# Ledger of designs, part 198: peptides against a protein of PDB entry 5VVV

Target 1, 276 residues: chain A of PDB entry 5VVV
Amino acid sequence: FLCGVVEGFYGRPWVMEQRKELFRRLQKWELNTYLYAPKDDYKHRMFWREMYSVEEAEQLMTLISAAREYEIEFIYAISPGLDITFSNPKEVSTLKRKLDQVSQFGCRSFALLFDDIDHNMCAADKEVFSSFAHAQVSITNEIYQYLGEPETFLFCPTEYCGTFCYPNVSQSPYLRTVGEKLLPGIEVLWTGPKVVSKEIPVESIEEVSKIIKRAPVIWDNIHANDYDQKRLFLGPYKGRSTELIPRLKGVLTNPNCEFEANYVAIHTLATWYKSN
Target 2, 276 residues: chain A of PDB entry 5VVV as posed
Amino acid sequence: FLCGVVEGFYGRPWVMEQRKELFRRLQKWELNTYLYAPKDDYKHRMFWREMYSVEEAEQLMTLISAAREYEIEFIYAISPGLDITFSNPKEVSTLKRKLDQVSQFGCRSFALLFDNIDHNMCAADKEVFSSFAHAQVSITNEIYQYLGEPETFLFCPTEYCGTFCYPNVSQSPYLRTVGEKLLPGIEVLWTGPKVVSKEIPVESIEEVSKIIKRAPVIWDNIHANDYDQKRLFLGPYKGRSTELIPRLKGVLTNPNCEFEANYVAIHTLATWYKSN

## One batch from the design tools (peptide; made by RFdiffusion4, then SolubleMPNN)

Design b2_p26_7_s3 (from b2_p26_7, 14 letters changed)
Fold by OpenDDE base, seed 2:
Structure b2_p26_7_s3 (fold): chain B 276 residues (1-276), chain A 26 residues (1-26)
Amino acid sequence: as target 1 above (276 residues)
Amino acid sequence: PLPPEEELSEVEKALIERAKEELKKL
């Protein structure tokens, strides 16, 4: 069971010292996972093609080593979906080289994120792929196999919550393609009924699990504030029954941008997880 | 605290609009 934090918000990413402090807190609270997915980290999303510099490499190696020291699984995410041409072998090769570089830093767990992107494929991809879901699954399966089928590999769908599913969760052709074509060793991220879900009912997890043919990992935006930095979500982790735990592969909270605001959020997630 | 239930739809809109703004910068 993956339980911890996704750094998945828009705005200023956490500094390396904050991330190391997070790992210490996660270990202390018996949490086990950190997903590196900061939207405004240039080489994660907008400039995903760019290799890390020597200085950036040293920082990431140090960060990954710190995660290991605290027994925290470091999952490196990349979000290529803004401008990738899925059918272009050079783009696939560029993505492979980027993940090879991160593998050299000692990373063993990875994620491909297709959240917050346009649903339209380019003309070249429309000639090769039957749908956007087929394009995403194709590259995800290829990368997963290229990396030697790592023990933890995550996929974030474009339809990552109930309100983004067309026509709905159980009838989505996109999620059906993901469920049918995504390799079974790849985990699927899910946010619940909404982008910010007040509640995640058991029935909603049973519905999505049926179509994706696996138990999801929750990307939980309950404490996210990147949409309104004047707001701080200082309340406890709530609106999730402990009956979800046996129906999930994990829960990763995407918390407030302000690192120090997250004590209650992360601690109460840990209490929830240990209560099952 | 969690946002009020009435504000959850505005939050979803804000996240969608932010995603669209990032798409326009490319």
Scores: peptide ipSAE 0.022, ipTM 0.632, DockQ to the pose 0.270
Fold by OpenDDE base, seed 3:
Structure b2_p26_7_s3 (fold): chain B 276 residues (1-276), chain A 26 residues (1-26)
Amino acid sequence: as target 1 above (276 residues)
Amino acid sequence: PLPPEEELSEVEKALIERAKEELKKL
């Protein structure tokens, strides 16, 4: 069961010292996972093709080593979906080389994120792939296999919540393709019925699990505030029954952008996780 | 993940537009 934090917000990423302090807190609270997915990290999303510099590499190596010291699984995410051509072997090779570099930093767990992108494929991809889901699954499976089928590999779908599914979760052709074609060792990220789910009913997890043919990992935006700079949700982790735990592969909270504001968010998640 | 466009603040819409413009300059 993956339980911890995703740094998955828009706005200023956490500094390396905040991330190390996070790992210490995660270990202290018997949480086990950090997903590196900061939207405004240039080489994560906008410039996903660019290799890390020597200085950036040293920082990431130090960060990954610190995660290991605290027994925290460091998952490196990349979000190529803004401008990748899925049918272009050069793009696939560029993605492979980027993940190889991160593997050299000692990373062993990875994620491909296709959240917050346009659903329209380019003309070249339309000639090769029957749908956007087929394109995404093809590259995700290829990368997963190329990396030697790592123990933890995550996929974030474009339809990552109930409100993004057309016509709905159980009838989505996109999620059907993901469920049918995504390799079984790849985990699927899900935010619940909404982007920011006030509640995640058990029935909603049973519905999505049926179509994706696996238990999801919750990307939980309950404490997210990147979407409203005036919002500071300091409430406990709530609206999630402990009956979800046996139905999930994990829960990763995407918390407030303000690192110091996340004590309650992360601590109450840890309490929730231990209460089953 | 971004909230639905209806739930996006004007600041976030502007940030998304700016990010899209920066991508077009490369």
Scores: peptide ipSAE 0.037, ipTM 0.576, DockQ to the pose 0.206
Fold by OpenDDE base, seed 1:
Structure b2_p26_7_s3 (fold): chain B 276 residues (1-276), chain A 26 residues (1-26)
Amino acid sequence: as target 1 above (276 residues)
Amino acid sequence: PLPPEEELSEVEKALIERAKEELKKL
């Protein structure tokens, strides 16, 4: 069971010292996972093709080493979906080289994110792939196998919540393709019925699990504030029954952008997880 | 993932349109 934090918000990323302090807090609270997915990290999303500099490599190696010191699984995410051509072997090779560089930093766990992108394929991809889900699954499976089938590999679908599913979760042709074609060792990220789910009913997890043919990992936006920087979500982790725990592969909270605002959010997630 | 409300509405529209196109191919 993956339990911890995703740094998955828009706005100023956390500094390396805040991330190291997070690992200390996670270990102290018996949480086990950190997902690196900061939207405004240029080499994570907008410039995903660019290799890390020597200085950035030293910082990431130090961060991954610190996660290991605190027994926290460091998952490196990349979001190539803004401008990748899935049918182009050069694009696939560029993605492989980027993940090889991060693997050399000592990273062993990875994620491919296709959230918050246009649902349109380019003309070249439309000639090769039957649908957008087929294109995404093809590259995800190829990368997963290329990396030697790592123990933890995550996929974030473009339809990552109930409101983004057309016509609905159980009838989505996109999620059906993901469930049928995504390799069984790849985990699927999900935010619940909404992008920001006030509640995540057990029945909603049973519905999505049936179509994706696996238990999801919750990307939990309950404490996210990147959509409204005038608000701080200082309340406890709530609106999730403990009956969800045996029906999930994990829970990763995407909390407030302000690092120091997240004490209650992360501590109450840890209390919830231990209550089962 | 929480794009600005303006981008969220365009992405949601584009998702719905293409899912309609995929359903026409089935």
Scores: peptide ipSAE 0.055, ipTM 0.721, DockQ to the pose 0.084
Fold by OpenDDE base, seed 5:
Structure b2_p26_7_s3 (fold): chain B 276 residues (1-276), chain A 26 residues (1-26)
Amino acid sequence: as target 1 above (276 residues)
Amino acid sequence: PLPPEEELSEVEKALIERAKEELKKL
């Protein structure tokens, strides 16, 4: 069971010292996972093709080593979906080289994220792939196999919540393709019925699990505030029954951008996880 | 496709608009 934090918000990323302090807090609360996915990290998303500099490499190696010291699984995410051409072998090779570099930093767990992108394929991809889901699954499976089938590999779908599914969760052709064609060792990220789910009913997890043919990992935006800088959610982790735990592969909270505001969010997630 | 804008919460609309703004920087 993956339980911890995703740094998955828009806005100023956490500094390396905040991330190390996070790992210490995660270990103290018997949480086990950190997903590196900061939207405004240029080499994570907008400039995903660019290799890390020597200085950035040293920082990431130090961060991955610190995660290991605190027994935290460090998952490196990349979001190529803004401008990747899936049918272009050069793009696939560029993605491979980027993940090879991160593998050299001592990373062993990875994620491909296709959240917050347009559903439209380019003309070249339309000639090769039957749908956007087929294009995403093709590259995800190829990368997963290329990396030697890592123990932890995550996929974030473009339809990552109930409100983004067309016509709905149980009938989505996109999620059907993901469920049928994504290799079984790849985990699927999900935010619940909404982007910011006030409640995640058990029945909603049973519905999505059926179509994706696996238990999801919850990306939980309950404490996110990147969409409203005046909002600070200091409430407990709530609206999630403990009956979800046996039906999930994990829960990763995407918390407030303000690092120091996240004590209650992370601590109450840990209490919830231990109550099963 | 995304649901009609009327079916989205103000929070979800704000996240979608943020994603669209990031797309315009590319």
Scores: peptide ipSAE 0.024, ipTM 0.652, DockQ to the pose 0.845

Design b2_p26_7_s4 (from b2_p26_7, 13 letters changed)
Fold by OpenDDE base, seed 2:
Structure b2_p26_7_s4 (fold): chain B 276 residues (1-276), chain A 26 residues (1-26)
Amino acid sequence: as target 1 above (276 residues)
Amino acid sequence: PLPPEEELSEVEKALLERAKEELAKL
C-alpha cells in the first residue's frame, strides 16, 4: 500500500530542504511514499526533453538519497503529454534517456502522467494509434518494459476523475482501453468523482476498479489549493471511509502549496491509514 | 489541480470533445 504525498500542484515547487523535512515527517508518521510531480518544475513537464544539468543532478541524487535514508519510496514522475509525438521514435528515445539519467541518480520508481493535457493527437499519431488511450498505453508499456519492469510504476490517465470520463466512468472508451491494454504491473492514479473530491464513496472506487481492471492509487486533491490562491485548507483528511483501504493500492495526498500548512493534512492521512 | 469543475478549462473541453470522437469510432 502506497501512502504519502504527491508534490503535484501548480506554482512554486518545494525547495530541497522542504522535501527532506517532508521525508522526516513521513517516516515519523509511518507513511512510505513521495511522488515527485511539481507541475512548474520545467524539466518535469514543459521542458521534459531536457536532461538535468550537473548541478540539478547533484541535487536530485541528494534528494533521492535522503528519501532512502528515511525509508520513503521516491517516485519520479514525468509529464510529456503537452507536446510529445507518441509515434515519433526520437521522442520515445528522448523520454528513455531522461528516465535513464534519473535511474542513474538512484531512482527505482517512476510515473508517467497524462493529466491536464489536450486530447487532440497530431496527424502523425492519428495514423499510428486508433485512440489517445492507445497512444498513451503504448508508450507507457514500452517505457515500463524498457526500465526493466520496476516494482512501482504509475500511470496517470487523462480521465483521472469521474467528471472527466465520457460518457461516464463505467462506459469510458478511454478507461476501457487503459484497463485492457495497460500492463498489469502498472498502477493507475485516480482522483475520485471530482478533481477536488469532497467524498470518495466505496461504490465509486468499485466502479473505476472494474473498468481499469485493478485497484487504483488515489491522487487526492482534498487539500490542494493551487487552483485558488485565497484557499488554505487546514482541515483533517476526511470523506474517505477506511473501507477504501482494502480496495486501493494507495493514497497520495496533493496538499497545499504552502509547505508548513500541511501538518494536519498529512498527519490525519497517517491516522486514517493506521486505523485499518 | 485544474480550477473547479464549474469552469471547464480548455483542457477539460478538449477532453470532452475527444472522448466524443473516440465514442463515435466504436
Scores: peptide ipSAE 0.060, ipTM 0.733, DockQ to the pose 0.069; fails the geometry check
Fold by OpenDDE base, seed 4:
Structure b2_p26_7_s4 (fold): chain B 276 residues (1-276), chain A 26 residues (1-26)
Amino acid sequence: as target 1 above (276 residues)
Amino acid sequence: PLPPEEELSEVEKALLERAKEELAKL
């Protein structure tokens, strides 16, 4: 069971010292996972093709080493979906080289994120793939296999919540393709019925699990505030039955952008997790 | 950015409209 934090917000990423302090807190609270997915890390998303500089590499190596010191699984995410041509072997090879670099930093767990992108394929991809889901699954499976089938590999669908599913969760052709074609060792990220789910009913997890043919990992935006700079949710982790735990592969909270504001968010997640 | 809760509806609408357009082409 993956339980911890995703740094998955838009806005200023946490500094390396904040991330190290996070790992210490995660270990102390018996959480086990950190997903590195800061949307405004240029080399994570907008410039995903660019290799890390020597200085950035040293920082990431140090960060990954710190995660290991605290027994936190460091999952490196990349979000190539803004401008990747899925059918282009050069793009696939570029993605491979980027993940090879991160593998050299000592990272062993990875995620491909296709959240917050357009559903439209380019003309070249339309000639090769039957749908956007087929393109995403193809590259995700290829990368997963190329990396030697790492123990933890995550996929974030473009339809990552109930409201993004067309026509709905159980009938989504996109999620059907993901469920049918994504290799079974790849985990699927899900935010619940909404992007910011006030509640995640058990029935909603059973519904999505059926179509994706696996238990999801919750990317939980309950404490996210990047969508509203005036919002600071300091409330406890709530609206999630502990009956979800046996029905999930994990829960990763995407908390407030303000690192200092996340004590309650993370601590109450830990309490919730340990209550099962 | 995650759209503001008020704009979540616009991005949700835009994603829904695009998904409808792709399904209408199948």
Scores: peptide ipSAE 0.085, ipTM 0.702, DockQ to the pose 0.100
Fold by OpenDDE base, seed 1:
Structure b2_p26_7_s4 (fold): chain B 276 residues (1-276), chain A 26 residues (1-26)
Amino acid sequence: as target 1 above (276 residues)
Amino acid sequence: PLPPEEELSEVEKALLERAKEELAKL
């Protein structure tokens, strides 16, 4: 069971010292996972093709080493979906080279994120792939196999919540393609019925699990505030029954952008997890 | 994943259009 934090918000990323302090807190609270997915990290999303500089490489190597020291699984995410051409072998090879660089930093766990992107394939991809889901699954499976089938590999769908599914979760042709064609060793991220789910009913997890043919990892936006920087979500982790735990592969909280505001959010997630 | 409200509305629209196109191919 993956339990911890995703740094998955828009706005200023956490500094390396905050991330190291997070790992110390995660270990202390008996949590086990950190997903590196900061939206405004240029080489994560906007400039995903660019290799890390020597200085950035040293920082990431130090961060990954710190996660290992605190027994925290470091998952490196990349979000190529803004401008990738899925049908272009050069784009696939560029993504491989980027993940090879991160593998050299000592990273062993990875994520491909296709959240918050345009659903329209380019003309070249329309000639090769029957749907957008087929394009995403094709590259995800190829990367997963290329990396030697890592023990932890995550996929974030473009339809990552109930409100983004058309016509609904159980009838989504996109999620059906993901469920049928995504390799079974790849985990699927899900935010619940909404982007920010006040509640995640057990029945909603049973519904999505049926179509994706696996238990999801919850990307939990309950404490996310990137959409409203005037608000701080300082309340406890709530609206999730402990009956979800045996029906999930994990829970990763995407908390407030303000690092110091997240004590209650992360601590109460840990209490919830240990109550099972 | 919480784009600005303005981007959410465009992504949601694009989602809806693409899903309609995928259903029309079935």
Scores: peptide ipSAE 0.052, ipTM 0.708, DockQ to the pose 0.063
Fold by OpenDDE base, seed 3:
Parts: sequence; structure tokens; C-alpha cells
Structure b2_p26_7_s4 (fold): chain B 276 residues (1-276), chain A 26 residues (1-26)
Amino acid sequence: as target 1 above (276 residues)
Amino acid sequence: PLPPEEELSEVEKALLERAKEELAKL
């Protein structure tokens, strides 16, 4: 069970010292996972093709080593979906090379994120792939196999919540393709019925699990505030029954951008997880 | 993840527009 934090917000990423302090807090609270997915990290999303510099490599190596010291699984995410051509072997090779570099930093767990992108494939991809889901699954499976089938590999769908599913969760052709074609060792990220789900009903997890043919990992935006800078949600982890735990592969909270505001968010998640 | 446009505040819409404009300059 993956339980911890995703740094998955828009806005200023956490500094390396905040991330190390996070790992210490996660270990103290018997949480086990950190997903590196900061939207405004240039080499994570907008410039996903760019290799890390020597200085950036040293920072990431130090961060990954610190995660290991605190027994925290460091999952490196990349979000190539803004401008990748899925059918282009050069794009696939560039993605492989980027993940190879991160693997050299000592990273063993990875994620491919296709959240917050347009559903329209380019003309070249439309000639090769039957749908956007087929394109995404193809590259995700290829990368997963190329990396030697890592123990932890995550996929974030473009339809990552109930409100993004067309016509709905149980009938989505996109999620059906993901469920049928994504390799079984790859985990699927999900935010619940909404992007920011006030509640995640058990029935909603049973519905999505059926179509994706696996238990999801919750990317939980309950404490996210990147969408509303006036929002500081300091409430406890609520609207999630402990009956979700046996139906999930994990829960990763995407918390407030303000690092110090996250004590309640992370601590109450830990209490929730231990209550089962 | 950004909330759906129907759930977006005016600040979120402006951030999304700015992100689209920054992407269009690349």
C-alpha cells in the first residue's frame, strides 16, 4: 500500500530541504511514499525532453538518497503529454534517455502522467493509434518494460476523475482501453469523483476499479490549494472511509503549496491509514 | 490537476490561460 505525499501542485515547487524534512515527517508517521510531480518543474513537464544538468543531478541524487535513508519510496514522475508525439521513435527514445538518467540517480520507481492535457492527438499519432488511450498505453507499457518492470510504476490517465470521464466512469472508452491494455503491474492514479473530491465513496472506487481492472492509487487533492491561493485547507483527512483501504493500492495526498501548512493534512492521513 | 472549468475560480482560469499562453510561446 503506497501511502504518503505527491508533490503535484502548480506553483513554486518545494525546496530540497523541505523535501528532506517531508521524508523525516513521513517516516515518523509511518508513511512510505513520495511522488515527485511538481507541475512547474521545467524538466518534469514543459521541458520534459531536457536532461538534468550536473547541478540538478547532484540535487536529485541527494534527494533520492535522503528518501532511501528515511525508508521513503521516491517515485519520479514525468509529464510528456503536452507536446509528445507518441508515434515518433525519437520522442520515445528521448523519454527513455531521460528516465535512464533518473535511474542513474538511484531512482527505482517511476510515473508517467497524462493529466491536464488536450485529448486531441496530432495527425501522425491518429494514423498509428486507434485512440488517445491506445497511444498513452503503448508508450507507458514500452517504458515500463524498458525500465525492467519496476516494482512501482504509476500511470495518471487524462480521465483521472469521474467528471472527466465520457460519457461516465463505467462506460468510458478511454478508461476501458487503459484497463484492458495497460500492463497489470502498472498502477493507475485517480482523484475520485472530482478533481478535488470532498468525498470518495466506496462505490465510486468499485466502479473505477472494475473498468481499469485494478485497485487505483488515490491522488488526493482534498488539501490542494494551487487552484485557489486564497484557500488554506487545514482540515483533517475526511470523506474517505477506512473501507477504502482494502480497495486501494495507495493514497498520496497532494497538499498545500505552503509546505508548513501540511502538518494536519499528512498527520491525519497517517492516522486514517493506521486505523484499518 | 486543475479543476474542471465549471469548478474553476477566476484566478484558476487566469492561471490556465497564462499556462496556455506560455505553452504557445514555446
Scores: peptide ipSAE 0.035, ipTM 0.573, DockQ to the pose 0.230

Design b2_p26_8_s1 (from b2_p26_8, 16 letters changed)
Fold by OpenDDE base, seed 3:
Structure b2_p26_8_s1 (fold): chain B 276 residues (1-276), chain A 26 residues (1-26)
Amino acid sequence: as target 1 above (276 residues)
Amino acid sequence: MLEELKKKYEESKEKYFKIAREDVEE
């Protein structure tokens, strides 16, 4: 069970010292996972093709080492979906090289994210793939296999919540393709019925699990505030029955942008997790 | 191309922001 934090917000990423402090807290609270997915890291999303500099590499190596020290699984995410051409072998090779670099930093867990992108393929991809889901699954499977089938590999679908599913969760051709064709060892991220789900009913998880043919990992935006910088979410982790735990592969909270504001959010997640 | 990419990024971000704001207001 993956339980911890995803740094998955828009806005200024946390600094390395904050991330190290996070790892210490996660260990202390018996959580086990950190997903690196800061959207404003240019080399994560907008410029995903760009290799890390020597200085950036040193920082990431140190960060990954720190995660290991605190027995936190460090998952490196990349979001190529803004401009990748799935059918272009050069794009696939570029993605492989980028992840090779990160592997050299000591990273062993990875995520490929297709959140917050248009549901349209370019003309070249339409000639090769039957659907957007087919394109995404193809590259994801290839990367997963290329990396030697890491123990932890995550996929974030473009339809990552109930409201994004067409026509609905249970009948989504996109999610059906993901469920049927995404390799079984790859986990699927999900935010619940909504992008920011006030509640995640058990039935909603059963529904999505059926179509994706696996228990999802919740990317939980309950405490996310990137969309409204005037708000801080200081309340407890709530609206999630502990009955979800045996029906999930994990929960990763995407909390407030302000690192210091997340004590309650993360601590109460830990309490929730341990209460099962 | 860079300007278009930046535009796509900003548009996707704003779309997410809008939806997320709506979700928390419901």
Scores: peptide ipSAE 0.729, ipTM 0.960, DockQ to the pose 0.910
Fold by OpenDDE base, seed 2:
Structure b2_p26_8_s1 (fold): chain B 276 residues (1-276), chain A 26 residues (1-26)
Amino acid sequence: as target 1 above (276 residues)
Amino acid sequence: MLEELKKKYEESKEKYFKIAREDVEE
């Protein structure tokens, strides 16, 4: 069961010292996972093709080493979806080289994220793939296999919550393709009924699990505040029955941008997790 | 190409922001 934090917000990423402090807290609270997915890391999303510099590499190596020190699984995410051409082998090779670099930093867990992108393919991709889901699954499977089928590999669908599913969760051709074609060793991220879900009912997890043919990992935006800089979400992790735990592969909270505001958010997630 | 990419990034961000704000208010 993956339980911890995804740094997945828009805005200024946490500094390395904050991330190290996070790892210390996660260990103390018996959480086990950190997903590196800061939207404003240019080499994560906007410039995903760009290799890390020597200086950036040293920082990431240090960060990954720190995660290991605190027995936190460091998952490196990349979000190529803004401008990748799925059918272009050069794009695939570029993605492979980028992840090879991160592997050299000591990273062993990875994620491909296709959240917050247009549900469209370019002309070249339409000639090769039957659907957007087929394109995403193809590259995800290929990368997963290329990396030697790491123990933890995550996929974030474009339809990552109920309101994004067309026509709905249970009848989504996109999610059906993901469920049928995504290799079984790849985990699927899910955010619940909404982008910010006040509640995640057990029935909603059963519904999505059926179509994706696996228990999801929750990317939980309950404490996310990147969308409203006037608000801090200081309340407890709630609206998630502990009955979800045996029906999930994990929960990763995407909390407030302000690192110092997240004590309650993360601590109460830990309490929730340990309650069952 | 850079400007187009920046535009896509900003549009996707703003779309997410709008939806998230609406979700929290419900």
Scores: peptide ipSAE 0.732, ipTM 0.962, DockQ to the pose 0.913
Fold by OpenDDE base, seed 5:
Structure b2_p26_8_s1 (fold): chain B 276 residues (1-276), chain A 26 residues (1-26)
Amino acid sequence: as target 1 above (276 residues)
Amino acid sequence: MLEELKKKYEESKEKYFKIAREDVEE
């Protein structure tokens, strides 16, 4: 069971010292996972093709080493979906080289994210793939196998919540393709019925699990505030029955942008997890 | 190319922001 934090918000990323402090807190509270997915890291999303500089590499190596020290699984995410051409072998090779670099930093867990992108494929991809889901699954499977089938590999679908599914969760052709063709060792991220889900009913998890043919990992935006930084979400982790725990592969909270505001959010997640 | 990419990034962000704000107020 993956339980911890995803740094997945828009806005100023946390500094390295904050991330190290996070690892210490996660260990103390018996949580086990950190997903690196800061959207304003240009080399994570906007400029995903660009290799890390020597200085950036040193910082990431140090961060990954710190995660290991605190027995936190460090998952590196990349979001190539803004402008990748899935059918172009040079693009696939570029993605492989980028993840090879991160592997050299000591990272062993990875994620491919296709959140917050258009559903439309370019003309070249339409000639090769039957659908957007087929294109995404193809590259994800290839990368997963290329990396030697790491123990933890995550996929974030473009339809990552109930409200994004057409016509609905149980009948989504996109999610059906993901469920049928994504290799079984790859985990699927999900935010619940909505992008920010006030509640995640057990029935909603059973529904999505059926179509994706696996228990999802919750990317939980309950405490996210990147969309309205005039608000701080300081309340406890709630609206999630503990009956969800045996039906999930994990829960990663995407909390407030302000690192100092997240004590209650993360601590109460830990209490929730341990109460099962 | 750079301006187009920046535009895509900003549009995606704003779309997410709008939806998230609506979700919280429901």
Scores: peptide ipSAE 0.731, ipTM 0.961, DockQ to the pose 0.933
Fold by OpenDDE base, seed 1:
Structure b2_p26_8_s1 (fold): chain B 276 residues (1-276), chain A 26 residues (1-26)
Amino acid sequence: as target 1 above (276 residues)
Amino acid sequence: MLEELKKKYEESKEKYFKIAREDVEE
């Protein structure tokens, strides 16, 4: 069971010292996972093709080593979906080289994210793939196999919540393709019925699990505040029955942008997890 | 190319922000 934090917000990323402090807190509270996915890391999303510099490499190696020291699984995410051409072998090769570099930093767990992108394919991709889901699954499976089928590999669908599914969760052709064709060793991220789900009913998890043919990992935006700079979410982790735990592969909270505001959010997640 | 990419990034961010704000208000 993956339980911890995803740094997945828009805005100024956390500094290395904050991330190391996070690992210390996660270990203390018996949590086990950190997903690196800051939207404003240019080499994660906007400029995903760009290799890390020598200085950036040293920082990431130090960070990954720190995670290992605190027995926290470090998952490196990349979001190529803004401008990747799925049918172009040069693009696939570029993605492989980028993840090879991160592997050399000591990283063993990875995520490929297709959140917050348009559902449209370019003309070249339309000639090769039957649908957007087919294109995404193809590259995801290829990357997963290329990396030697790592123990932890995550996929974030473009339809990552109930309200994004057309016509709905149980009948989505996109999610059906993901469920049927995504290799079984790849985990699927999900935010619940909504982008920011006040509640995540057990029945809603059973519904999505059926179509994707696996238990999802929750990317939980309950404490996310990147969308409203006038608010801090300081309340406890709530609206999730502990009955969800045996029906999930994990829960990763995407909390407030302000690192110092997240004590209650993370601590109460830990209490929730240990209460099952 | 850079201008177009930046535009796509900003549009996707703003779309997410709008939906998230609406979700929290429900």
Scores: peptide ipSAE 0.734, ipTM 0.961, DockQ to the pose 0.939

